# Ledger of designs, part 115: peptides against a protein of PDB entry 7Q4I

Target 1, 281 residues: chain A of PDB entry 7Q4I
Amino acid sequence: HENSTIAERLYSEVRVLCWIMTNPSNHQKKARHVKRTWGKRCNKLIFMSSAKDDELDAVALPVGEGRNNLWGKTKEAYKYIYEHHINDADWFLKADDDTYTIVENMRYMLYPYSPETPVYFGCKFKPYVKQGYMSGGAGYVLSREAVRRFVVEALPNPKLCKSDNSGAEDVEIGKCLQNVNVLAGDSRDSNGRGRFFPFVPEHHLIPSHTDKKFWYWQYIFYKTDEGLDCCSDNAISFHYVSPNQMYVLDYLIYHLRPYGIINTPDALPNKLAVGELMPEI

## One batch from the design tools (peptide; made by RFdiffusion4, then SolubleMPNN)

Design b2_p18_8_s2 (from b2_p18_8, 6 letters changed)
Fold by OpenDDE base, seed 3:
Structure b2_p18_8_s2 (fold): chain B 281 residues (1-281), chain A 18 residues (1-18)
Amino acid sequence: as target 1 above (281 residues)
Amino acid sequence: SVLEKSEKLAEELDKEYS
């Protein structure tokens, strides 16, 4: 028998709204597989699209489709969340329709933080934004206060937040959040291992899988290793996960067990005051 | 703290956008 008591506690205490970036062409191809796998473990799951889909629970945002509209879709998604759902959760995750997320591990990371702390987490990149920004593909999670600041303070001011819908979505939200003093948090575990990953597990776990000249090594904010030391035992997300791989990951993480090995969870850390961070590693 | 970092960032941004 599985004991989920701690996970159930965190489900109640660390409420997560997950919104999925998708489009009408991907509702059936990708988004429905998120809903059938990891998305069911969110407290609230919303698919943000340009067309309504009652089967998927997709919202039609007033935006066009294409890569040049991703920033526009992100702005409208958070406006929609703020208007309709700001009290339905404590934390607000953006993910793509090919991102896989272990929501329990995210709740564990977020547990010590106040949702009233202006902070967000993800895979931190160093270019373009002084404090860094979070990779769009790896997914990023905003506190309730971060969402409030983004929607209420940043979006209405063209000097703080880009009014045009063009640009790199993750960079643009990173600029906006910096401009309203939302802190780009450190999502690494106590051993300095990453939790949010902008690629599939294979690309992070296999040493020398990528060339040293690969852009990723110039973009990462924190130095990371390859191999098993790349990734936290409590990793949160991976990107470029195919629909089939989502079911494989769901099976491997939640169903497949090595007989005779019992996992003992670490003790929960002490809760931080509003505005406090975990100690730097 | 996050608040201290936030305040410091605000001061730096005010200089950049002034």
Scores: peptide ipSAE 0.007, ipTM 0.405, DockQ to the pose 0.027
Fold by OpenDDE base, seed 5:
Structure b2_p18_8_s2 (fold): chain B 281 residues (1-281), chain A 18 residues (1-18)
Amino acid sequence: as target 1 above (281 residues)
Amino acid sequence: SVLEKSEKLAEELDKEYS
């Protein structure tokens, strides 16, 4: 038997709207499997597409398809959320249709923060944006205030936010958010371990003999190690997760248990004031 | 793009671990 009392409390107190970046060709192949696995643990789940799908609950955004339109889709997705759903949640997660998310761990990280604090979290990268930006693939989560500032203050101003739909969506939203004083938060745990990951667990857990010149090591904002210390015990997301691996992860995380081991959750931290961040680690 | 770099990394990692 499981005791979910704390998880249920956080489900109510830290409401998360998850929007999934997808396209019509991936509705059945990928997005459906998000809906059947981790997406069911969001307070609200929306699939952002170019075509409506009533079975999936997909929204048709007024955008074209293709990699060059991802920034356009991100802008329209957040406009749609702001117009229709800004009060349905406290936090707004972007994920891809091949991202896997442990929503309970995200709620735990977000618990101390006010949704009125202009902040967002994810896997922070250092190039192009002074404060850093969050990797698109790992998924990133905006506070309600961050969404408001993005949609109301940044998007209407071409000097603050790119009007064209071209460019790397994660870099472009990072620039826009910085320009409206939305803070790029630190998502690491108290041991300095990351929570949002732009690759599958295997790629982070297994030390690679990959070239030290690999771009990822130059892009990561915080120093991170590969191997056992790569990842928080409360990790939030992984990317490039196949549909089959989503079901494997769901089984491993929520069903498989070592008999006789009982996990006791840490105490919740104190809530922060509006505008206050956790101390840097 | 960041996406292209991420995809390239994923492909390289998949080749290494396949």
Scores: peptide ipSAE 0.019, ipTM 0.575, DockQ to the pose 0.105; fails the geometry check
Fold by OpenDDE base, seed 2:
Structure b2_p18_8_s2 (fold): chain B 281 residues (1-281), chain A 18 residues (1-18)
Amino acid sequence: as target 1 above (281 residues)
Amino acid sequence: SVLEKSEKLAEELDKEYS
């Protein structure tokens, strides 16, 4: 027996629309497994593709496939969300079809923030964008106001947002969002530990898994440690998670329990006013 | 506030691109 009362409250109060970046070749191979695991914990789940799939709930966006079209797909996905779903949620998560997300931990992080605050969260990188940008693979979440500013203010203006569909999608959306004063939030916990991860847990948890010259250490916006202190106890996402690993993570996180150990959740923080951020760590 | 930071960032960007 478990008590999910707080999680149920947050499911109602912190509504999350998850959109999954996918393609027709991955509908059965990857996307279906997102739908059967962590995606079922979103308030709304949409698969953004180039072909419709009624079983998956996939949308055919007017874009081509391939890495050179990811920015185009991201723009069309948020246009579609704004047109059809802007009031269906408070927060709008982009994830890949190989991203795993603990949605309850994301709701906990987002709880104090107003969805009318122009902010977005993820794994913050420092290059190319002055305030930083969020890693595409780790997934990133926009407030409702951030989506509005992106679609209504940024996208129609070539001076604010790149009209071409080429480029790194996470960098390009980061530039657009900065240009409309959407803040790149700090997703770290109260101990300064990250919550969004661009790799599998093993790559973050194992000390010295990568050389100190590895690009990741130059890209991270905030200083982070390796080992058990790498990751929040309330971590939100991991990338490069295989379909089989999604079911393993679902079992480990939601079913497997060490007998005699009971976690008491921390008290919810006070809600912030519109435009307020959590104190800097 | 986040709003104040957002407004300040906008002002700084306007100066950088002017």
Scores: peptide ipSAE 0.007, ipTM 0.375, DockQ to the pose 0.026; fails the geometry check
Fold by OpenDDE base, seed 1:
Structure b2_p18_8_s2 (fold): chain B 281 residues (1-281), chain A 18 residues (1-18)
Amino acid sequence: as target 1 above (281 residues)
Amino acid sequence: SVLEKSEKLAEELDKEYS
């Protein structure tokens, strides 16, 4: 038997709507596996597609399919969320249909923050956007206020937000959010370890898995190490997770336990005021 | 604070877009 009391508290106090970027060809191949694994731990789960799927709870957005339309789909997804779901959650996670998310760890990170604070979190990259932007694949989470600013203030203004549907989705939303003073938060834990990861755990945990010339090391906003120190014990997301790996991760994280080892959670931090951030590390 | 950073960013953007 697990003591889930604090997780249940956070489930109620830190409400997360997860929207999954998908397409009709991936409904059965990928998206359903998100729904059957980590997506069930969201307060609300919506699949954003170009076709409706009642079994999946997929929404047909008025967008074309293809990688060149990801930015268009993101804009329409957040418009849809703002119109129909802005009060259904406090935080709004974008993830891909091959992103795995430990939602409890995200709630823990978000707990001190007001959803009225214009902030978003993810794996922060430094290029193209002055304050940085969040990697699309690692998933990123907007506060309710960030969604409001994005949809109401940024999207209608071509000077603030790209009207065309082309471009790198994560860069474009990052530009838009910066232009409406939504802050790119620091998602690192108190030890300076990352929580959102644009690759599978293996790629982060194994030292020298990638050459130092690998683009990731040039893109990462905060310095990070390889190996076990790469990743928070409260890591939130990994990308390029296959459907099969999602079930493996679900088993390892939520079912497999070393007998006799009990993890005591750290105390929750104090809640921050609106517009307050955690101290820089 | 986030608010302070947000305000500073707003000021910078206002300068850039004015």
Scores: peptide ipSAE 0.008, ipTM 0.413, DockQ to the pose 0.026; fails the geometry check

Design b2_p18_8_s3 (from b2_p18_8, 7 letters changed)
Fold by OpenDDE base, seed 5:
Structure b2_p18_8_s3 (fold): chain B 281 residues (1-281), chain A 18 residues (1-18)
Amino acid sequence: as target 1 above (281 residues)
Amino acid sequence: SVLEKAQEIAEEIDKYYS
């Protein structure tokens, strides 16, 4: 029989609010499948849209639709979270409606950190922001303190945070967070393998899948490899996951088992002090 | 790996229902 004791402990000690970036045209096509798969493993799940949907639990943010409004939607989403849900979780994950997340692996990564540490995690990219920024598609997670600083200190100040709603969403929040001393953390495991991925598993796991001139190789903050060494055994997220792929992943990760193989989890690391980060590899 | 198999199966499903 399955033993979920540690997972249950982390569910209570590392509380995660997941907000999903979506739009009305994707409520049925994509978002509902997040809700029916990995989203149910969040402590709180909210869909951020431009229209309310009671069946989905979608919130209508005061923003327009389209790629040029994604930054505006992100700002309003975190304002909404801060106003209504800042104490409902310790960590606050942004994901797209085609992102798949293994929430237990995220809790494992976050466990040693204090939610009062101003830090956020994701797939770190190096351009535009000195400390780096987290790729929007892979999803990124802010500590409670990071959310507070973003909403209370950064957003009200046009010198710290872009007032317009246009721009690359992930770059703009990265700039804002840097300006209020929220640290861009290292999401890699102890072997130096990534946990947040801006593409489907196939694109990361298959060697020579992309040309070396592919933009991704110029954007990644940490040097990465292709093949099985690309990805942590405790990977957290993948992007461009179709609804069908979500159900397949859910089955393979949480249900399908090779008979006679028992995985024993690693021991939890020691808790870090407020403001302390894990050493980089 | 599980991820590779998941991707393969998922792609097959997507093609079938496309």
Scores: peptide ipSAE 0.017, ipTM 0.530, DockQ to the pose 0.032
Fold by OpenDDE base, seed 4:
Structure b2_p18_8_s3 (fold): chain B 281 residues (1-281), chain A 18 residues (1-18)
Amino acid sequence: as target 1 above (281 residues)
Amino acid sequence: SVLEKAQEIAEEIDKYYS
């Protein structure tokens, strides 16, 4: 038997709304598997699509499909959240229908922060945006205040936020958030290890003689090493996770246990005041 | 079975860490 008292406490105190980027062709192929695995650990789970699906709890946003409309879908998704769900959670996670998230680890990272602090977290990339932006595939989480600023202050102003629906959605939201003074937080743990990952665990954990010219190494905001030191023991997300791999990860993380090894959780940090961030590592 | 699945996963992991 497991003691989940701390996890239950954080579930109550750090409320997370997860919205999943999907499309009608992926409702059955991908999105339903998110709902059946890690998505059930969100306080609220919504699938953002172009078609309604009552079984999935999918919302039909007024957007077209295709990669060129991802930014449009992101804008409409957060508008929908602000109008209908802004008080249903403290934090608002965007993930893809092939992203896997350990929500308990995200709550642990977010615990010290006020949801009234204008901040967002994810896998930080350095190009295009001065403070950096969060990789779309790894998923990114906005505070309630960040959502408010994005929807109320940024989106209505074409000088602050791109009005057309073209462009890389993660870069564009990063620009908009910077323009309304939403801070790009540091998601690394106390050892400087990352928590949000834009690839599957295999690609991060295994030192591959990947060409040092691989784009990822030029995009990461913080220097990371390959191998076991790449990833926090409290990692939050991985991308390009197949439906089958989601069930495997669910089994490995929540069911499989080495007999005789007891995990003692670290003490929770002190809560920060509104506007305060954790010190840089 | 759960054990068979665990063994398959362990074998895959071993391939990565060997």
Scores: peptide ipSAE 0.010, ipTM 0.510, DockQ to the pose 0.023
Fold by OpenDDE base, seed 2:
Structure b2_p18_8_s3 (fold): chain B 281 residues (1-281), chain A 18 residues (1-18)
Amino acid sequence: as target 1 above (281 residues)
Amino acid sequence: SVLEKAQEIAEEIDKYYS
């Protein structure tokens, strides 16, 4: 009794390659659960690790493990994508092995944009980078052109992109992308509600769950509220989602239905020209 | 309230995942 025609259309027209940041110790503990839940809704799913795993489809990148190597892993991941997969998708999502993503909602957000527009989306933070940068934990998605610019123009130039593998991964890629004129897009919906979230739904939906002085409120680029108005009805991602919670979310989002409530999707917006962004909210 | 109930549920869930 479900009509997925529009979702199927977007699956074809808005192709997404998802790469998952993981490590060998998390292949079985976390990554496999991504593969068994939301990752199966990506057009292409790749796990970026330091060790190969044929069962998981993990790639061994030439990097060390640990938080101090996350930037190095991100650089190598996108280099690998550019070399092997740049034409396999239109958009390229980075997520962690504890990030949950509603890929259909991401396709909806991305639909009007040209993949040849140098743009990327995520949970935008304001510090360190003038135009802002996207939170690593919430996941972020680059257009094909953004990947090209990152790999071809930014990475080879130490003046544009940090050559060392140390540093905050999300900040460093944000700096690099800014330096090659990749725009930090606005991922908010038409009501101004966010779509990418660096925490679990509970932390965003429950008012006063965190202290008002919590760093997050100082980092967010756009004003946001706690409670039900925190999050778009078409939210895209949440972070710190345990393996068990991924299955719960899959059930709640894709299986559980309130009887008698029919959701009619809004009409798709007009497609934008290359270089054009959605109007400001 | 609805929010209070949501908090209660969240706390209950945390017992299983902590």
Scores: peptide ipSAE 0.011, ipTM 0.486, DockQ to the pose 0.033
Fold by OpenDDE base, seed 1:
Structure b2_p18_8_s3 (fold): chain B 281 residues (1-281), chain A 18 residues (1-18)
Amino acid sequence: as target 1 above (281 residues)
Amino acid sequence: SVLEKAQEIAEEIDKYYS
């Protein structure tokens, strides 16, 4: 019943490998629900764990479990991707097992960019890293070149990238990427609305849901509003999405339709040259 | 709440980088 021609085109032209941060205890509780919902729309879906699970397509990384080892897992995940999958995609998304992603919207955002451009996108935060870093929970996507630089240039150099496995993984990768001149891109739409969100839709959509003293407002790199203007019509991700909510979102986004309303997609932008970014708004 | 969890995480980050 749907015309998915453009989406199919982007699926082919903007190949995305999604790797999901998970652990063995969450394979059944959370990860499998990612696989059954939004993860199926990735060109390649891999679950990065400490234990192998063939049913889930989980990889056992040589890391321990626990929050204190998330940075270690991220490093090993990208090492694994670089070794085995660097040519399987153009873009490489990290997401948590409670992140929901509208992959088509991500492809739309990424379409103009060359995967050979050293860039990554997500919900940009301003502290700790001069150019900013991308929130881990909202998910972040690296170009193929960014992955190469991270794994080949940054990781082997303790001066460029933290060698131990401790620390906030999103900040640490942000530091590493900055140190190898991977640019922290602007993921906002043409109206200046965000696309990657570190919380559930409710927390962004409801005006005055949070105190302005809430850390998020101090961390967000770009000025943002609450309410309906908070979020792009082409939003990409939300965090802290329960397994049940994933199915709800899947239904609402991909199945539920108001009869008689047909959305016409905007024209695709022109492709950028290697190294070129969209103008910051 | 989700916000509380996020706040806790942020606080941990702040402690780490303070």
Scores: peptide ipSAE 0.029, ipTM 0.700, DockQ to the pose 0.839; fails the geometry check

Design b2_p18_8_s4 (from b2_p18_8, 8 letters changed)
Fold by OpenDDE base, seed 5:
Structure b2_p18_8_s4 (fold): chain B 281 residues (1-281), chain A 18 residues (1-18)
Amino acid sequence: as target 1 above (281 residues)
Amino acid sequence: SILEKAQEVAEKIDKEYS
């Protein structure tokens, strides 16, 4: 009573490794709930921590804990992925242990792109990096080639990539990726609606009369509105999602159905050549 | 930091809508 043929095809053709930023204190509180919900729809799921946990599939990275070490953890996470898992997927998603992701929608967005194209996607911000950078909280996804360039070309060179572990994680990786010609892609749909969101759904879907001087409006790379037109029908991620809300979202998205309404998916776009991006909207 | 600002906003939203 459900046709998932296209989703199954994309699961095979657009392979995604998801790595989750976490710490030992959050293994049981947060990370396990990612594993029990949206994380099960990744082709590979790894939790990046400072302690090993075989039940969670958590990796102990050689980093300290705390917000000041997030950049260090990101560098070590991608080194680990490159060494052990670079051929296990085509795309490599970073998410937090309070990020929720609709992986099928991400595969749909990524389908036309070659994993050999040096590109990454997420919620693009405009400050600090000329081409922009992707918000850490919304999650961001690198192509296989982007991971290779980051680990092999950027990280070993202090002139291209910050050697210490301090700084804003998302800004620092954005600088490194720009310096090795990894393109900051446009993740918006054909209607210009965003797909990656750095906040909970309620913040984006409900107009709050937020002051336009609010930092978010100064940071967002593409002009966006709040309300029903804020978000793609094929939205990919939300941030600050509690463990309980992950189960609610799983139910609402994958189980709850209005009787008699059948959704017909749009046709898949043509595949792009290596290095080619989708046309600007 | 941007993360601290985002967290502050998220906490406000959670109090209002969650």
Scores: peptide ipSAE 0.015, ipTM 0.493, DockQ to the pose 0.098
Fold by OpenDDE base, seed 3:
Structure b2_p18_8_s4 (fold): chain B 281 residues (1-281), chain A 18 residues (1-18)
Amino acid sequence: as target 1 above (281 residues)
Amino acid sequence: SILEKAQEVAEKIDKEYS
């Protein structure tokens, strides 16, 4: 028997719309498995594609397919959200069809923040954007105000936001958001441990799994440790998660329990004022 | 493996509740 009272409260108070970046070739192969696992824990789940799929609940955006069109798809996705769904949630998560997200942990991180604060969270990278930008693969979440600024203020102005559909999707949105004073938040927990991860758990949890010369160590905005100390106990996301691994993670996180161990959640922090961020760690 | 068993259980649960 589980007590979900706090999780249910956060589900109502911290409403999250999740949009999934996908394409028609991945509707059955990947996207449907998101819908059957972690995506069901979002308040609203939308799959953004180039073709409609009624079974998946996918939206056909007016964009081409291919890696060089990901930025175009992101722009159209947020335009669609702003037009149809801006009041359906407080926070708006972008994830890939191979990203796994623990939505309850994301709600916990977001709880103190006002949706009217122009802020977004994810795995922060340091290159190209002065304040940093959030890794596309790890998933990133915008406040309602951040979405408004992106769609209404940034997108219509070619000086603030790239009009072409080419470029690195995560870098380009990061530039646009910086140009409209949307803050790149710190998603680390109180111990300074990361919550959004651009790789599978195995790559982060196992020490010396990656070469020190690997690009990731040059890109990460905050210094991070390897091994079990790399990751928050309240981690939010992992990337490059196969469809089969999604079911495994769902089982391990939500069904498998060590007998006799009862987890007591930490108290919720105080809510912040509009425009206020958590203190730097 | 343990992971394979976990996957089988998870898939079974998904089928039962989907």
Scores: peptide ipSAE 0.027, ipTM 0.619, DockQ to the pose 0.020
Fold by OpenDDE base, seed 1:
Structure b2_p18_8_s4 (fold): chain B 281 residues (1-281), chain A 18 residues (1-18)
Amino acid sequence: as target 1 above (281 residues)
Amino acid sequence: SILEKAQEVAEKIDKEYS
């Protein structure tokens, strides 16, 4: 029997609502596999779509489908969350229907932070937004206060937040959040290793002789090493994970155990005050 | 690493079911 006492504690103390960006064509193909794997470890799981699906627990947002409407869907998703679910969690994760998330590792990262701190985390990119923005594909998590500021302060003001539904979703929310003083947090671990990844593990872990000209290296806010040092032992998310890969990851992370190896978790850090961030590494 | 193993297994599954 696994000792899940700390994980159970964090499940209670660091409540996460996960909303999944999806569409009706992906309900069965992708979204249901999120629900059957990592999504079940969220305190609340909602699929944001353009059509209702009671089996999936999908919400029909008043938006059109297509890549050009992702920003619109994100705005409506957070409006919906704020209206119906703002007190159901402390943290609010956006993920795609091909994002895999280790929710326990996210809770560990979030534990010291107050949900009343205006902060959000993810894979931080440096272009377009002064403080950086979080990659959409890697998933990003907003504090309750960040959601409040986004919905109440940013969205109603066209000067603070883009009113139309066009544009890069992750960049646009990043701009909006910056404009209401929501801080782009540092999601790296104590060793400076990333936790949110906009690609599959293979692309991060295997030193691809990727041309240093690959856009990713120009976009990352924090310089990370290639190879095994790229990724935290407490990594949180990967993107472009196929439905089959989700089940594989679930098995390997939560079921497969090397006999006789017991991992002792690190001690939880002290909780931070409202508005306080962990020191930059 | 777990991630490497995950990737290897994922690739095998993708090949078997493709």
Scores: peptide ipSAE 0.014, ipTM 0.483, DockQ to the pose 0.030
Fold by OpenDDE base, seed 4:
Structure b2_p18_8_s4 (fold): chain B 281 residues (1-281), chain A 18 residues (1-18)
Amino acid sequence: as target 1 above (281 residues)
Amino acid sequence: SILEKAQEVAEKIDKEYS
């Protein structure tokens, strides 16, 4: 027995289009497993590739393959979304084919915000972009207005957005979005805990003897702790999740329950006005 | 171990972003 009434309400009120960055070699190896797990909880799911795949629902974008073309693929993906799907959702998530996302937790975070607010969310990094940018691996979500500004205002202007397809895609989109006044939101919960994670759960949850000089500690925009205090109880995403781990996470999150423990959801916050953000923590 | 796997992932990421 499960009560999903609030989740069903948010599914209708906070519509999310998820686009997955993939390539033809990963359609069967990785992308298919996204479709069979967390991707089915998106309102719309599209795989962005260089080859069409009707079984996967993959789109062939006019880009080459390889890491040096990820920025090109991101630009073409959002152009495609704007042309064909801008009214199919309120929010537009980019994820990799090895990212796992708890879509219900993302809807909960997004609920108070207007999709007409120029804002985007993810794991915020501090280098290269004054307001910060969102880590590509953790996934990032744009409001409908953010997508409009990116495609209509930023992309056509080489002074606002890099025309070449080279560079780190997450940094480049972060620069473009800043240049059109799309705000880099704070995705932390009310306790200051992160929701988007650029690594697997084990890396964040287990205090590692990693050198304090590890690049991640220099890149994070907000201070974070390791261990159980690292992560929100309403965490949204993890990266470097293998296909097998996706099925394990699906089982643990949606099926496995401790008998006799009932979780009562927190009350929904008040909705914000257009252009309004949650107070800083 | 889980810790060893976490370390391997961390090292992979460090190489990617360094």
Scores: peptide ipSAE 0.013, ipTM 0.476, DockQ to the pose 0.144

